# Peptides against a protein of PDB entry 8HF1: the designs that were tried, part 73

Target 1, 320 residues: chain A of PDB entry 8HF1
Amino acid sequence: NVMLYATKPTEVMVSFPHQEQVLTVTRLISAEIEKFYVSLDLMNIGVQPIRRSKSLQCLRDPSKKSFVKQLFNDFLYQMKEYGIYAASIAIISLIVEFDIKRRQAETLSVKLMHRTALTLCEKIRHLLVQKLQDMTYDDDDDNVNTEEVIMNFSTPKVQRFLMSLKVSFADKDPKDICCLVFVERRYTCKCIYGLLLNYIQSTPELRNVLTPQFMVGRNNISPDFESVLERKWQKSAIQQFRDGNANLMICSSVLEEGIDVQACNHVFILDPVKTFNMYVQSKGRARTTEAKFVLFTADKEREKTIQQIYQYRKAHNDIA

## One batch from the design tools (peptide; aimed at target 1 R160 K292)

Design b2_p27_3_s1 (made by RFdiffusion4, then SolubleMPNN; from b2_p27_3, 12 letters changed)
Fold by OpenDDE base, seed 5:
Structure b2_p27_3_s1 (fold): chain B 320 residues (1-320), chain A 27 residues (1-27)
Amino acid sequence: as target 1 above (320 residues)
Amino acid sequence: KEEELKKKREERKKEEEELEKKLKELE
């Protein structure tokens, strides 16, 4: 129970400017997804055979159309919140998922639906990659994964996060680093992980310092829906972090009561702290004497965030 | 385009220096 630990990490609030990404490419991608939704709603995919697995299948739209829309909505959210560079990584996860669903399709109509979704994802990927390449001045460097490209095509929030990592960890001993990064959405873990791999590889001061890993929080709904591969990956990722083979862990949920992770010296909250439990549990991982708890806030939301954190801090001190 | 890129690099460097001060003042 992490609530019982009176941890007093140093709380840092990093503000970032609210930048509306008025990129033509972002508008084009959004419009292509909206056109796809209209076409998707017109698709007759028939009634899918309800495989009665005895587990409470969440109300899967019998058409599976809602799941397709959810993945694209999560992509649009990531593109808005993290930027075009993060979106170029996020779209690959959609491509993989829709290719799996296309191969597993029980009907020709469902196979065609997933094929159409996959074709849209490839078009989106090309639009994103083209936009990343248009800013590489060196005609010969196909490397869209430079520090400069990552920074230029990331949101101010992600820019300040990457800068905070560079300032905090440049030229440090990897053994002295135990960092957690909390994000709201499970799909963001893998996206930010891919972004960090490319950023660390392109940043000499971090290349041999930070070894990132990611952990997707357990599906609260059923361990049966977690693929054996996902469970194996999570177990391996946690073990690598415990063994010190990874020193930065990206998580979508506070490590549920029972994932004993070593005392961390850095905790980054990339997304807004929405609950008291998230505040207490994430802060409760920063257990070293010099531990830092870093929050990110938009300048326009700064006052509201300060007030909310003050209320959470007061409530935590009344329980501890 | 090159001047805009140079300006963005200078802005990022200033932001990094401000962030470094803020993170070190808490140590």
Scores: peptide ipSAE 0.396, ipTM 0.892, DockQ to the pose 0.863
OpenDDE base, seeds 1, 2, 3, 4: peptide ipSAE 0.392, 0.380, 0.323, 0.062; ipTM 0.888, 0.883, 0.862, 0.651; seed 4 fails the geometry check

Design b2_p27_3_s2 (made by RFdiffusion4, then SolubleMPNN; from b2_p27_3, 11 letters changed)
Fold by OpenDDE base, seed 5:
Structure b2_p27_3_s2 (fold): chain B 320 residues (1-320), chain A 27 residues (1-27)
Amino acid sequence: as target 1 above (320 residues)
Amino acid sequence: KKKELEEKREERKKLEEELKEKLKELE
């Protein structure tokens, strides 16, 4: 029961300015997705045969349109919260998912729907990649500074997160690092993982210091919907982190599911702490004497975040 | 653009030092 550990890690709050990334490309992408939703609503997909599996099938729209919209809404959220660079990685995950769904389509209409979604994802990917490249052509240096591209096309939250990693780990032995990064959404784990791989490879101080992995939370939907591959990946990622072959783990609320990971010396909460349980469980992983628990907050939400963390700290001390 | 990129680099360096102080004062 993780609640019983009176872990007193040092709590650090990092504030970031709220930048509305008013980029023409983000507006264009949003408009293309909205246009696609109108087209999607007009698509006659027919009634899909409800395979009566006894488990609480989340009311998936029998047309599967709702699931397509959910993936694009999650992408739009990632683009807004993490920036264009993160979005360029996130869109690849949508491409993979829609290609799988296109191949698994039982009807021509569903196949066409997923094909149309895939075509939109490719268009979005090209728009994002083009925008990322437009900044690199103005530097006469043939070396695309990927670190700088990541920083320039990331939100202030992600910038401060990356800077905090660099400052925390640049001069450390890889063996002395046990870092957790918590994110709210499962799709963010893979997105931030891909971003971190590119960042670490482009940052000499971190290249041989940080070895990231990611863990996607189990879908609250039956373990039957987790691909055997996804479960194998999770087990492998956890094992690599336990064996010290990875020293940074990006996870969603996976710890709420009772996945025991080793005691960590660093815990980063990239997204807002929304629940007391998330606070206690994430903080409860920072178990070393020098453990740091780093929170990120928008300047606008700083006061509210301070009050909420104070309440959680008080409630935690009353239970311990 | 080059000047704006340089200004952003300088701002990032200042912010890295502030983060370094904030993360080290607790050691």
Scores: peptide ipSAE 0.513, ipTM 0.918, DockQ to the pose 0.863
OpenDDE base, seeds 1, 2, 3, 4: peptide ipSAE 0.490, 0.509, 0.484, 0.197; ipTM 0.913, 0.918, 0.910, 0.726

Design b2_p27_3_s3 (made by RFdiffusion4, then SolubleMPNN; from b2_p27_3, 11 letters changed)
Fold by OpenDDE base, seed 2:
Structure b2_p27_3_s3 (fold): chain B 320 residues (1-320), chain A 27 residues (1-27)
Amino acid sequence: as target 1 above (320 residues)
Amino acid sequence: RKKELEKKREEREKEEEELRKKLKELE
């Protein structure tokens, strides 16, 4: 019965400039992926036996081409939304996934498809790493400032998010921090986790303050595609967050799955709040008296975001 | 290039200080 009297968290909206990072590298990568899609459509991947997966929503592409395209489309989204630094981490996840699928390939044609996808991923990785290095060598100082590299190659949204973390948690006691970071997409959790690890290690004020973990919702992927390793990682990550060994959790739609995460004092919504349920569930985790609920919005979408959040707040007050 | 990087650093420091005011004034 005490849960209804939780003080409403302070809502903070952080705006960021919509700067298209018009980098030649991002255009080159997009063009290479488009060329790959043309080649992929021409690949004769023989009829695979339809394994009756019971989940109706798995893309029944017997060729698995649609799944390959989905992974590259998700990568392109991450590169656009989070920047080149985040993309350099995201591409490694694609390499791992395609290597697993290459090894599991039942046919030579499917094996070749995944090999071609891997070759493209390595080319993309090289282009990204080269671009990250080209700006670090222009300073005659042998000390690669990783914080500065992350900031220079991140989108304004990610820059404001990192600054908001630094300002909120600099030199605080790790025990006083219980932070959730919500993202829309599954693949973003791991990408932002890797970025945060590197950022925290390079930021003295955060190095011993923040211990991040990530968790991905189960509902977006057939249990058949969820690796035993991912399931073990999810259980371990939740347990570390429950035990206080981790004080920042990056999650996608996890709360929709009934995963009970503790009451948090900070909730960051990195991506746009697209559903009323996401708003209520994420805000409903900020239950401490000093709880902050931080939203990020592009300046161009600020008015639309304010109106949408107002509608969600009204609807929530009408149900509560 | 060095002057452009310095300018970007100064712009980020100003933005961080504005965020500091905004997020700490709510404590």
Scores: peptide ipSAE 0.503, ipTM 0.920, DockQ to the pose 0.868
OpenDDE base, seeds 1, 3, 4, 5: peptide ipSAE 0.462, 0.467, 0.461, 0.501; ipTM 0.909, 0.911, 0.910, 0.920

Design b2_p27_3_s4 (made by RFdiffusion4, then SolubleMPNN; from b2_p27_3, 9 letters changed)
Fold by OpenDDE base, seed 4:
Structure b2_p27_3_s4 (fold): chain B 320 residues (1-320), chain A 27 residues (1-27)
Amino acid sequence: as target 1 above (320 residues)
Amino acid sequence: KKEELEKKRKELEEEIEKLKKELEELE
């Protein structure tokens, strides 16, 4: 019942310039993924043996191609929305997933499909890392995790988010901080978590101030597909945040049902607020007048965003 | 359908080779 606290947090809208210039490397990666999709459509993977697991997914995609395409589409979205640095972290998650799927493959054709996907991910990783290294004098992979590299290879949205964190939390007492960061997509939680770990570690003013954690929303489709590891991680992450061992929580909008997260003094909405429920639930975590509810908008979408937030605010006040 | 996919693959290969050359010229 998050609806009942008519707390009026300070709403802040941070504008960022629209990035019109697409880097050549980003275009190359996109074209390589499109070529891979055509190659997938040309692959005869045959009918997969129906494992008796009641998983509706095995019935819908006998070739498992749709899941592969979904992961690459989510990667392309992250690269576009968060930038090359975030993409370099996101691609590692794809590598891990495709290696697991390759090892779990019951047929040679599926094993080959996941191997081909993995090979493409390694190529993409190389292209991304090479581009990050263009700013470093040393070919050492560890040297790409600087504040400067992270900022320069992040989208204007992510740059404004990171600057907002630095300005809000530099040299603060960790105990006075309770921060939520909302993102739309499940996979973005891990990507932004990795980015924040590296950014905080590279930023002296934040290194001992912010302790990030992430929570991946439950896939509403089936609790049976959630690994025991993911469920343990979620419980541990929530407990660490409740105990104050973590003071920044990254969560997807799918947290709609039932996670009693304490009142936070900062709520960042990194992605567009698409629904009234997302607005109410995220804003309802900022329970004091001193609490900040921070939205990010492209300059081109600013007016539309203002109107949408006004409509949500009005609708919320009419129910309260 | 197969011929259309093969044509599209070839077009994407040509685009990739163009983009690689553009990337090498920027490095």
Scores: peptide ipSAE 0.545, ipTM 0.948, DockQ to the pose 0.015
OpenDDE base, seeds 1, 2, 3, 5: peptide ipSAE 0.131, 0.542, 0.181, 0.542; ipTM 0.750, 0.948, 0.764, 0.948

Design b2_p27_4 (made by RFdiffusion4)
Pose (drawn by RFdiffusion4):
Structure b2_p27_4 (pose): chain A 320 residues (1-320), chain P 27 residues (1-27)
Amino acid sequence: as target 1 above (320 residues)
Amino acid sequence: EEEEKEEREEEEEEVREQLEEPLPDPP
């Protein structure tokens, strides 16, 4: 009876070769951000509330410097984990966030700090577009070139995930497919969402089948990439997925708990599984019959992750 | 160019095989 309304989806793996080498432009951007941090640390903005540790044992920077550093560190993480083009999208979210803070800002000193951060972010955007541009010698067809650069300017993890996404839904009806993708970090959702938008508008077979939509938790990141203060579109993303308008969801541990959704055909956990409860809930989200469940881990982490999953399964058996 | 396409096809086959392979039961 439970299997009538419940389903044990087939759980599969997608391993990918993990490499440690990085590109030189990554080193250059790291140096540029380090120079910016060193300069900003001494910004000496108008006196701010003292921010100490959780236990007050060690001091902390003012909340605003912490916020700027956090955003830049998130951008660097997105670049380290998902390739150059992931950073190319994520730098736009940083531009939008710094513009919004400039609007919300309430002092000349803080405003100046945010404007200069915007300037550096735009310089980084031009740097990213520059390396992306210095590969058009391969060919001139920007669509297939977008597909090729995405395949080439991405970590094996990103290549392998997008490969599995293409193969799983090559030419199926958009109506027939209902899938979710889970990622860990907040701005990674928007970054990878924009990457999927580019890829959907880069391939002929996937162009009219997949509809990517992303949503995150609190501290709601901006939904657009336009910097126009107000937008005309009003319909929500969750309501879209419930209504079938969107079929590809990009969330980060938000939809895993509580949020009712129709039974989904596929679930892709882009970032490695960490918690037993979250594993159980994410698997349960693939509530439809013949549901397919996908995981991505590094080759080096294969044994550890498989052993951890066995621990989970055995724990499920033990509890039962 | 042709060799790159063939490599991509082989990668697609490998991905299909990985998707067709459920994880084994624990011993």

Design b2_p27_4_s1 (made by RFdiffusion4, then SolubleMPNN; from b2_p27_4, 10 letters changed)
Fold by OpenDDE base, seed 4:
Structure b2_p27_4_s1 (fold): chain B 320 residues (1-320), chain A 27 residues (1-27)
Amino acid sequence: as target 1 above (320 residues)
Amino acid sequence: KEEEKKKREELEKEIEEQLATPLPEPP
C-alpha cells in the first residue's frame, strides 16, 4: 500500500477589483422585478385541486409564489455577481423553467402567474441583449458572443476567471487538462457553462482545448422533483468527465453529496469559500503533482480571505 | 480597441504572475 502522499495542491489567489457595476440596465431590470413582486403578491392563485392530503395543499400555493421569487432572486444575484452577459444566459434558464411550469399548471390562475413571469423574462432578455448589442454597433459584426463583448459585460471576477483559464490552458493538449470549477449556487453552474461555451468558441486558443460540462446538485428539498432529464444529464456529464470527453466540470455542492469525481490538476473556486467542508472537498480534488487550487478574491477582501484559508489549512492539518 | 487590447494583455500578464505565485504558508 504505497500511500501516494498526494502532494498538497499549490494554492493560488487571483485578485479582482471591487464590483461597482451599476449599469442603467441592471437598475431597470431590478425595478421591473420589484414591480412584478408587488403584482405577484396581489395575484390570487386559488386553492390547488386536492390531489393529496389537505395539509400538503395549503403549503403548495405559497411554495409556488416563493419559487417564482426565488428564481428571480437567483437571477438578480447572478446578474450582480457575474455580470449582464451571464445574466443574458441565466434568463434563458428562467424562461425554460417558467414555460415548463406554465404547461404543468393545474389551474388557470397558476398558468397566468407563470405566463406573467415568462413575459417579464422576455422583457429582461430583450433589455440585456439590446445592451450587449450597443457595443457591436461600431463593428459590422452583430455577434454578441465575441471575446470582447463577453469580457466587457462580465464582472471583474468573471473577467479574471476567464483570463485565468486562457492563461492556464491556451494551446495545451486537452488530455493534460482535468479542471473543476466550483460555484456556490446550482443555477450558476448552467449560467457559467453557457458563458464558457461562448467564450471558448470565441477564443481560438481554447476552442479545441477546453470541453466544458456542468453538474447541478441534487435538489435536497425533494429528490422526487429532480426531473428524469436532470438526473440523466448529471449521470452523462459525470461519465463524460470520467471518460475524458469533458476536461472542465462546473459544479456546486454535487461533490459534497458523495459524487466521486476523478483527481484533477486544476480546481478553480469562482465563489467565496464559505465553509471548511467546501474547502476540504474542493481542494481534495486537486491531487496531481502539479495541481493548482485557484481562489478568486476582491482586493479589499484579500487579507481576510488569506486568513480564512490559513485557518482552514490549520484545521485540515489537525484532522489529517 | 487597440488601447483596450493593450490593457487586456497587461491584465493577462498580471494574472499569469498571480497564477505563478503560491499563496504563502502561514507564518
Scores: peptide ipSAE 0.587, ipTM 0.939, DockQ to the pose 0.782
OpenDDE base, seeds 1, 2, 3, 5: peptide ipSAE 0.586, 0.583, 0.583, 0.583; ipTM 0.940, 0.938, 0.938, 0.939

Design b2_p27_4_s2 (made by RFdiffusion4, then SolubleMPNN; from b2_p27_4, 11 letters changed)
Fold by OpenDDE base, seed 4:
Structure b2_p27_4_s2 (fold): chain B 320 residues (1-320), chain A 27 residues (1-27)
Amino acid sequence: as target 1 above (320 residues)
Amino acid sequence: KKERKEKLEKEEEEIRKQLATPLPEPP
């Protein structure tokens, strides 16, 4: 029973201001996606033969329209929750996915649908990049990947997260760091990874300190759709973190699937802890001496979040 | 630029304090 001797991590709560900053660019992007949904609903894609995936649960939408809408809805969520800078990274993942789907299209109508989605993604990317450039006062520095730009175009939650990393790890020995960052959604892992790479590179105090990696959960919905490449990459990412070649790992609910990661000295929960299981599993990774378990909460939700954590602590003590 | 830096430094110091403050045990 190795669980009994784990020093309880110090639980910490970082508050962020609840700002519904609806930028004009975010409204424009949302309106363009809504217009696209209207056009998408009017597209005759034909009935694609339902390839019986052996996994009973994936009723493949024969039109593939629902999947396209899901990716844009996931993008809109990231733009809202993480900000314009994170959205500029997230949109690239959509471009890559729709380009793959366009090339894999068995029909001209499906190919056209994915082409139209790509055209929208490129327009969104341009609008996002233009907005990031509007704050670069110095004409000579075309680099939108500065600490200042990243911070200014991130949500208060992401700002407080990045600042928490800077304050926690500035000028530390990389060997003294074993950090997990938990996010709710799989697509967020890659988005936050790209954001962190740029932030670390733009922050001298972190550049040689943090080496991030990410892991994405197995597609429980269809293990057959995980490319052999994604599975290899996931195994490699976990191994790099185990070997100390990476000292910060971004993960989703993947750890619920029995991925064993080492004991960490820092666990950051970027998204709300929605379940007792998530609380126990994520907290259970902060096992070193002086380990920190850091939660992020909006100021308005602080008290509610504290009460929820107390309920989870009680429930955990009743089972232990 | 200067005012933004000073704001960021103040916010970093507040985060430092929060990171140093354990979430209290339930009463």
Scores: peptide ipSAE 0.565, ipTM 0.933, DockQ to the pose 0.764
OpenDDE base, seeds 1, 2, 3, 5: peptide ipSAE 0.559, 0.563, 0.560, 0.562; ipTM 0.932, 0.932, 0.932, 0.932

Design b2_p27_4_s3 (made by RFdiffusion4, then SolubleMPNN; from b2_p27_4, 13 letters changed)
Fold by OpenDDE base, seed 5:
Structure b2_p27_4_s3 (fold): chain B 320 residues (1-320), chain A 27 residues (1-27)
Amino acid sequence: as target 1 above (320 residues)
Amino acid sequence: KEERKKKLEELEEEIQKELNTPLPEPP
């Protein structure tokens, strides 16, 4: 009878102030996107040819306008939840996507629509980069990727997350680290990955200690929407994490198939735990001795979050 | 610069305390 005492991870809660940093630049960007939506609604792109590839997306958005709005809405979410620095990374993903869609456009009207979206993304990128540079003018270093710039232009949640990584992993052996970071949205994985690369490079105590990767959960809408490149990336990222070539993995909460990864010593939940299944699945990855399960909460939501975790603990103990 | 550094260090110490404080069991 080897009672595999599943060592329950130590559950920890890190609090952050609910500061609405209403920057003028974020208001300006939001207003530019809203103006663009009005312009987009007025665009006559005609009846789109039904592509022979029955992609469920072509069926859902025959105008392709809803997809454009979705990408900008996802960007606005990243800017609000993670800050201006994260937004400067997130906008690059939109630029890449709209450039691909512009090149793949079958009609001049659709090509123009994606070009207009791309032009707006470049304007947004410029506004973000200018705002990041405004803090570097007092220092002879034009580098917008410093620890100071990253911290100052990140939300309190992201600041606490980055500092939690620094405090947890400074000067540790990379082999002793197996960390998962859970986020709600697929786009956040890549955004936080880019932010972490720059943060680790700017933070001497984490250089050569943390090697991040990211995995986007499979888009259940169609395996055909996963580019061959995305599928190759996912397989490579998982393999690097299994081989110990990466020791931090960023994952979306859409783990429908479960992450088939090793037991971790740290699990960070960057976004609110919205479901019992997410709680059990993510907590169930913190299986090593001395494993930590770290939650982030706004101070105002702390008590509500604690009560929700107690309900999940109770429900888990009643099933186990 | 120095005041910002000090504020960051104070916040790192706070986070260290939170990371070392287990979430209590339900009453």
Scores: peptide ipSAE 0.514, ipTM 0.927, DockQ to the pose 0.787
OpenDDE base, seeds 1, 2, 3, 4: peptide ipSAE 0.510, 0.509, 0.506, 0.506; ipTM 0.927, 0.925, 0.927, 0.927

Design b2_p27_4_s4 (made by RFdiffusion4, then SolubleMPNN; from b2_p27_4, 14 letters changed)
Fold by OpenDDE base, seed 4:
Parts: C-alpha cells; sequence; structure tokens
Structure b2_p27_4_s4 (fold): chain B 320 residues (1-320), chain A 27 residues (1-27)
C-alpha cells in the first residue's frame, strides 16, 4: 500500500483590476432587454392546454416567462463577468434555445413570445458583432476571432485566465495536460467553451495543445427535464476527458454531484469560491505532484479572498 | 496595434510572475 501522499497542490492567486468599463454597447443591450421585459409582462400567453393536472399547469405558465427572463439575466451576467466577446458566444446559445422553444410552442401566443425573444437576440448579436468588428477596421483582416480581439473584448478576469492558460500550456505535450476549469453557472460552461475554442484556434502556441470540453450541471429541478442530447453530451464529454481525447474540462457543480474525473495537474477556478465544499472538491481534483490550483480575484478583494482560503485550508485540515 | 501588443506582453510577464508565486501559508 503505497500511500500516495497526495501532495497538496500549489495554490496560486492571480489578481485582476476591478471592472469599471461600462461600454456604450452593454448599456444599449441592457436597455433593450429591460424594454423587452416590460413588453413580456404585458404579453398574454394564455392558459396552456390541459395535458396534465391543473397543479402542474399553473406552475407552467409563469415558468415560460420566468424562463425567458432567466436566460436573458444569465446572458447579462455573462456579458458583465466575461465581456463582450463571451457575450457574442452566449447569445448564440439563447438563439438556439428560443428557436427550439418557438418550435415546441403549443400556442400561437407562446410561439410569438419566443419569436420576439429571438428577434431581440438577433439584434443583440448584431450589436455585439458590430462592436467586435470596430477593432478590425485598422487591420486588413475582418476576422473577429483573433487573439487580439478576444483579449481586448474580454473582462480583466478572462484576460488573465486566457493568458494563464497560454503561459501554463504554450508548446506543451497535450498528454502532460489534465486541466479543470470551474465556473459557477451551467451556462458559463458552454460560453467559456466557445470562447476557448476560438482562443485556442487563434493562438498558435495552444493550437493542437489544448482540446477543451465542457460539462453542465444536471438540472436540479428534475433529471427528466434534461434533454436526451444533453445527457449524451455529458457522457461523451466525460469519456473523452477520461480517455485523454480532451485535456481541458470546463465544469460547474457537476463534479460536486459525484461525477468522478481523473486526477488533474491544473485546476483553475474562474469564478469566486463561495463554499467550503466547492473549495475542497475542486482542490481535491489537483492531485499530481506538481499540481496547480489557480484562483482569480479582483485586486480590491484579494485580502478578503486570501483570508477565506486560509479559513477553508484550516477547516479542511481539521477534518482530514 | 504596437501599443496593444506591448500591453499583452506586459500582461504575459505579470501573469508569469503571479503563476510562479505560491499563495503564502497562513501565518
Amino acid sequence: as target 1 above (320 residues)
Amino acid sequence: KKEREEKLKELEKEIEEQLATPLPEPP
């Protein structure tokens, strides 16, 4: 019994400046979403056809408007926390989701609601893409997916995350990399995945080095609402990561739900560590001798974050 | 363009230094 003394991962804290930059485009987008919420509240979506018990129906109608608002609120969060470039990826996911919901609509009123949401998403997409293109006019290349454009339209947190990946993994053997990236929200997994695909493709030093995948947390509401496609994707993504066909996995709370992944040499925590369990579970995946556990913090919150990590370290040592 | 490239190189150096600096143990 070689007790592999799991060497404690090296904990690193990367600091980023506080985000003060409210771009005009983000204000315009926020204002368009607020106008849409006013219109959405006035929409009569009618009573849904009685397919199941009255109790389940009364819960379904407010759930459709609430769900639309939730998606736009999650988009606004991603735009704020990750930047305009990430928002341009996130909006595509909303377009896809609202198009599915529009096609699945049982009533004309619900179909119209999702159509109006789609029209807003296309307007937002246009505003975002136009803003990304404003930087390319000084260069003969209209490509908005360059390293430079991605970096410049990402938040200071995301800039430091991307640069941390570049510094950590430039020109390395893909087999020597087993990286986890933890994010708070399930929708962020797909957004950051799309951003990373474009960043890796635009960064020669990371091209053919990093192969990202993502896992979204199971729907806490019911495993029955998880699409067969989403479940298939999760199983495939986990298997690819286990087989080494993917070497970077973006995760939310999925690993907290008992999905076992291999021991990793890098763990990045992109969003704030809010719970002791998140700290222990995420850090507990960094198990190699040279494993790094990288945290991102705003400069203004650095001291507070350090103290919180010390409390978590102490609590973990008291249980171990 | 040149100024942006210089800022990216400065950021790269900053990140390299931070990634090389372990979070200190609690006193």
Scores: peptide ipSAE 0.538, ipTM 0.934, DockQ to the pose 0.761
OpenDDE base, seeds 1, 2, 3, 5: peptide ipSAE 0.528, 0.525, 0.527, 0.529; ipTM 0.931, 0.930, 0.931, 0.932

Design b2_p27_5 (made by RFdiffusion4)
Pose (drawn by RFdiffusion4):
Structure b2_p27_5 (pose): chain A 320 residues (1-320), chain P 27 residues (1-27)
Amino acid sequence: as target 1 above (320 residues)
Amino acid sequence: EEEIEQRREIAEQLKEEEDNLFEEIPD
């Protein structure tokens, strides 16, 4: 009876070769951000509330400097984990966030700090577009070139995930498919969403089948990439997925708990599984029959992750 | 250039492995 309304989806793996080498432009950007941090640390904005540790044992920077560093560090993480083009999209989210803070800002000193951060972010955007541009010697067709650069300017993890996404839904009806993708970090959702938008508008077979939509938790990141203060579109993303308008969801441990959704055909956990409960809930989200569950881990983490999953399964069996 | 070539090789290898993307986890 439970299997009538419940389903044990087939759980499969997608391993990918994990490499440690990085590109030189990554080193250059790291140096640029370090120079910016060193300069900003001494920014000496108007006196701010003292921020100490959780236990007050060690001091902390003012909340604003912490916020700027946090955003820059998130951008660096997105670049380190998902390739150059992931950073190319993520830098736009940083530009929008710094513009919004400029608008919200309430002092000349803080405003100046945010404007200069915007300037550096735009310089980084031009740097990213520059290295993305210095590969068009391969060919001139920007669509297949977009597909090729995405395959080439991405980590094996990103290449593998997008490969599995293409193969799984090559020419199926958009109506027939209902899938979710889970990622860990907040702005990674928007970054990877924008990457999928580019890829959907890069391939002929996937062009009219997949509809990517992303949503996150609190401290709601901006939904657009336009910097126009107001937008005309009003319909929400969750309501879209419930209504079938959107079929590809990009969320980060937000939809895993509580949020009712129709039974989904596929679930892709882009970032490695960490928590037993979250594993159980994410698997349960693939509530439809013949549901397919997908995981991505590094080759080096294969034994560890498989052993961890066995621990989970055995824990399920034990509890039952 | 060498690093880009290595990445291209990896992308080609991944395309060749597209028929065997999914592996079941044994009990």

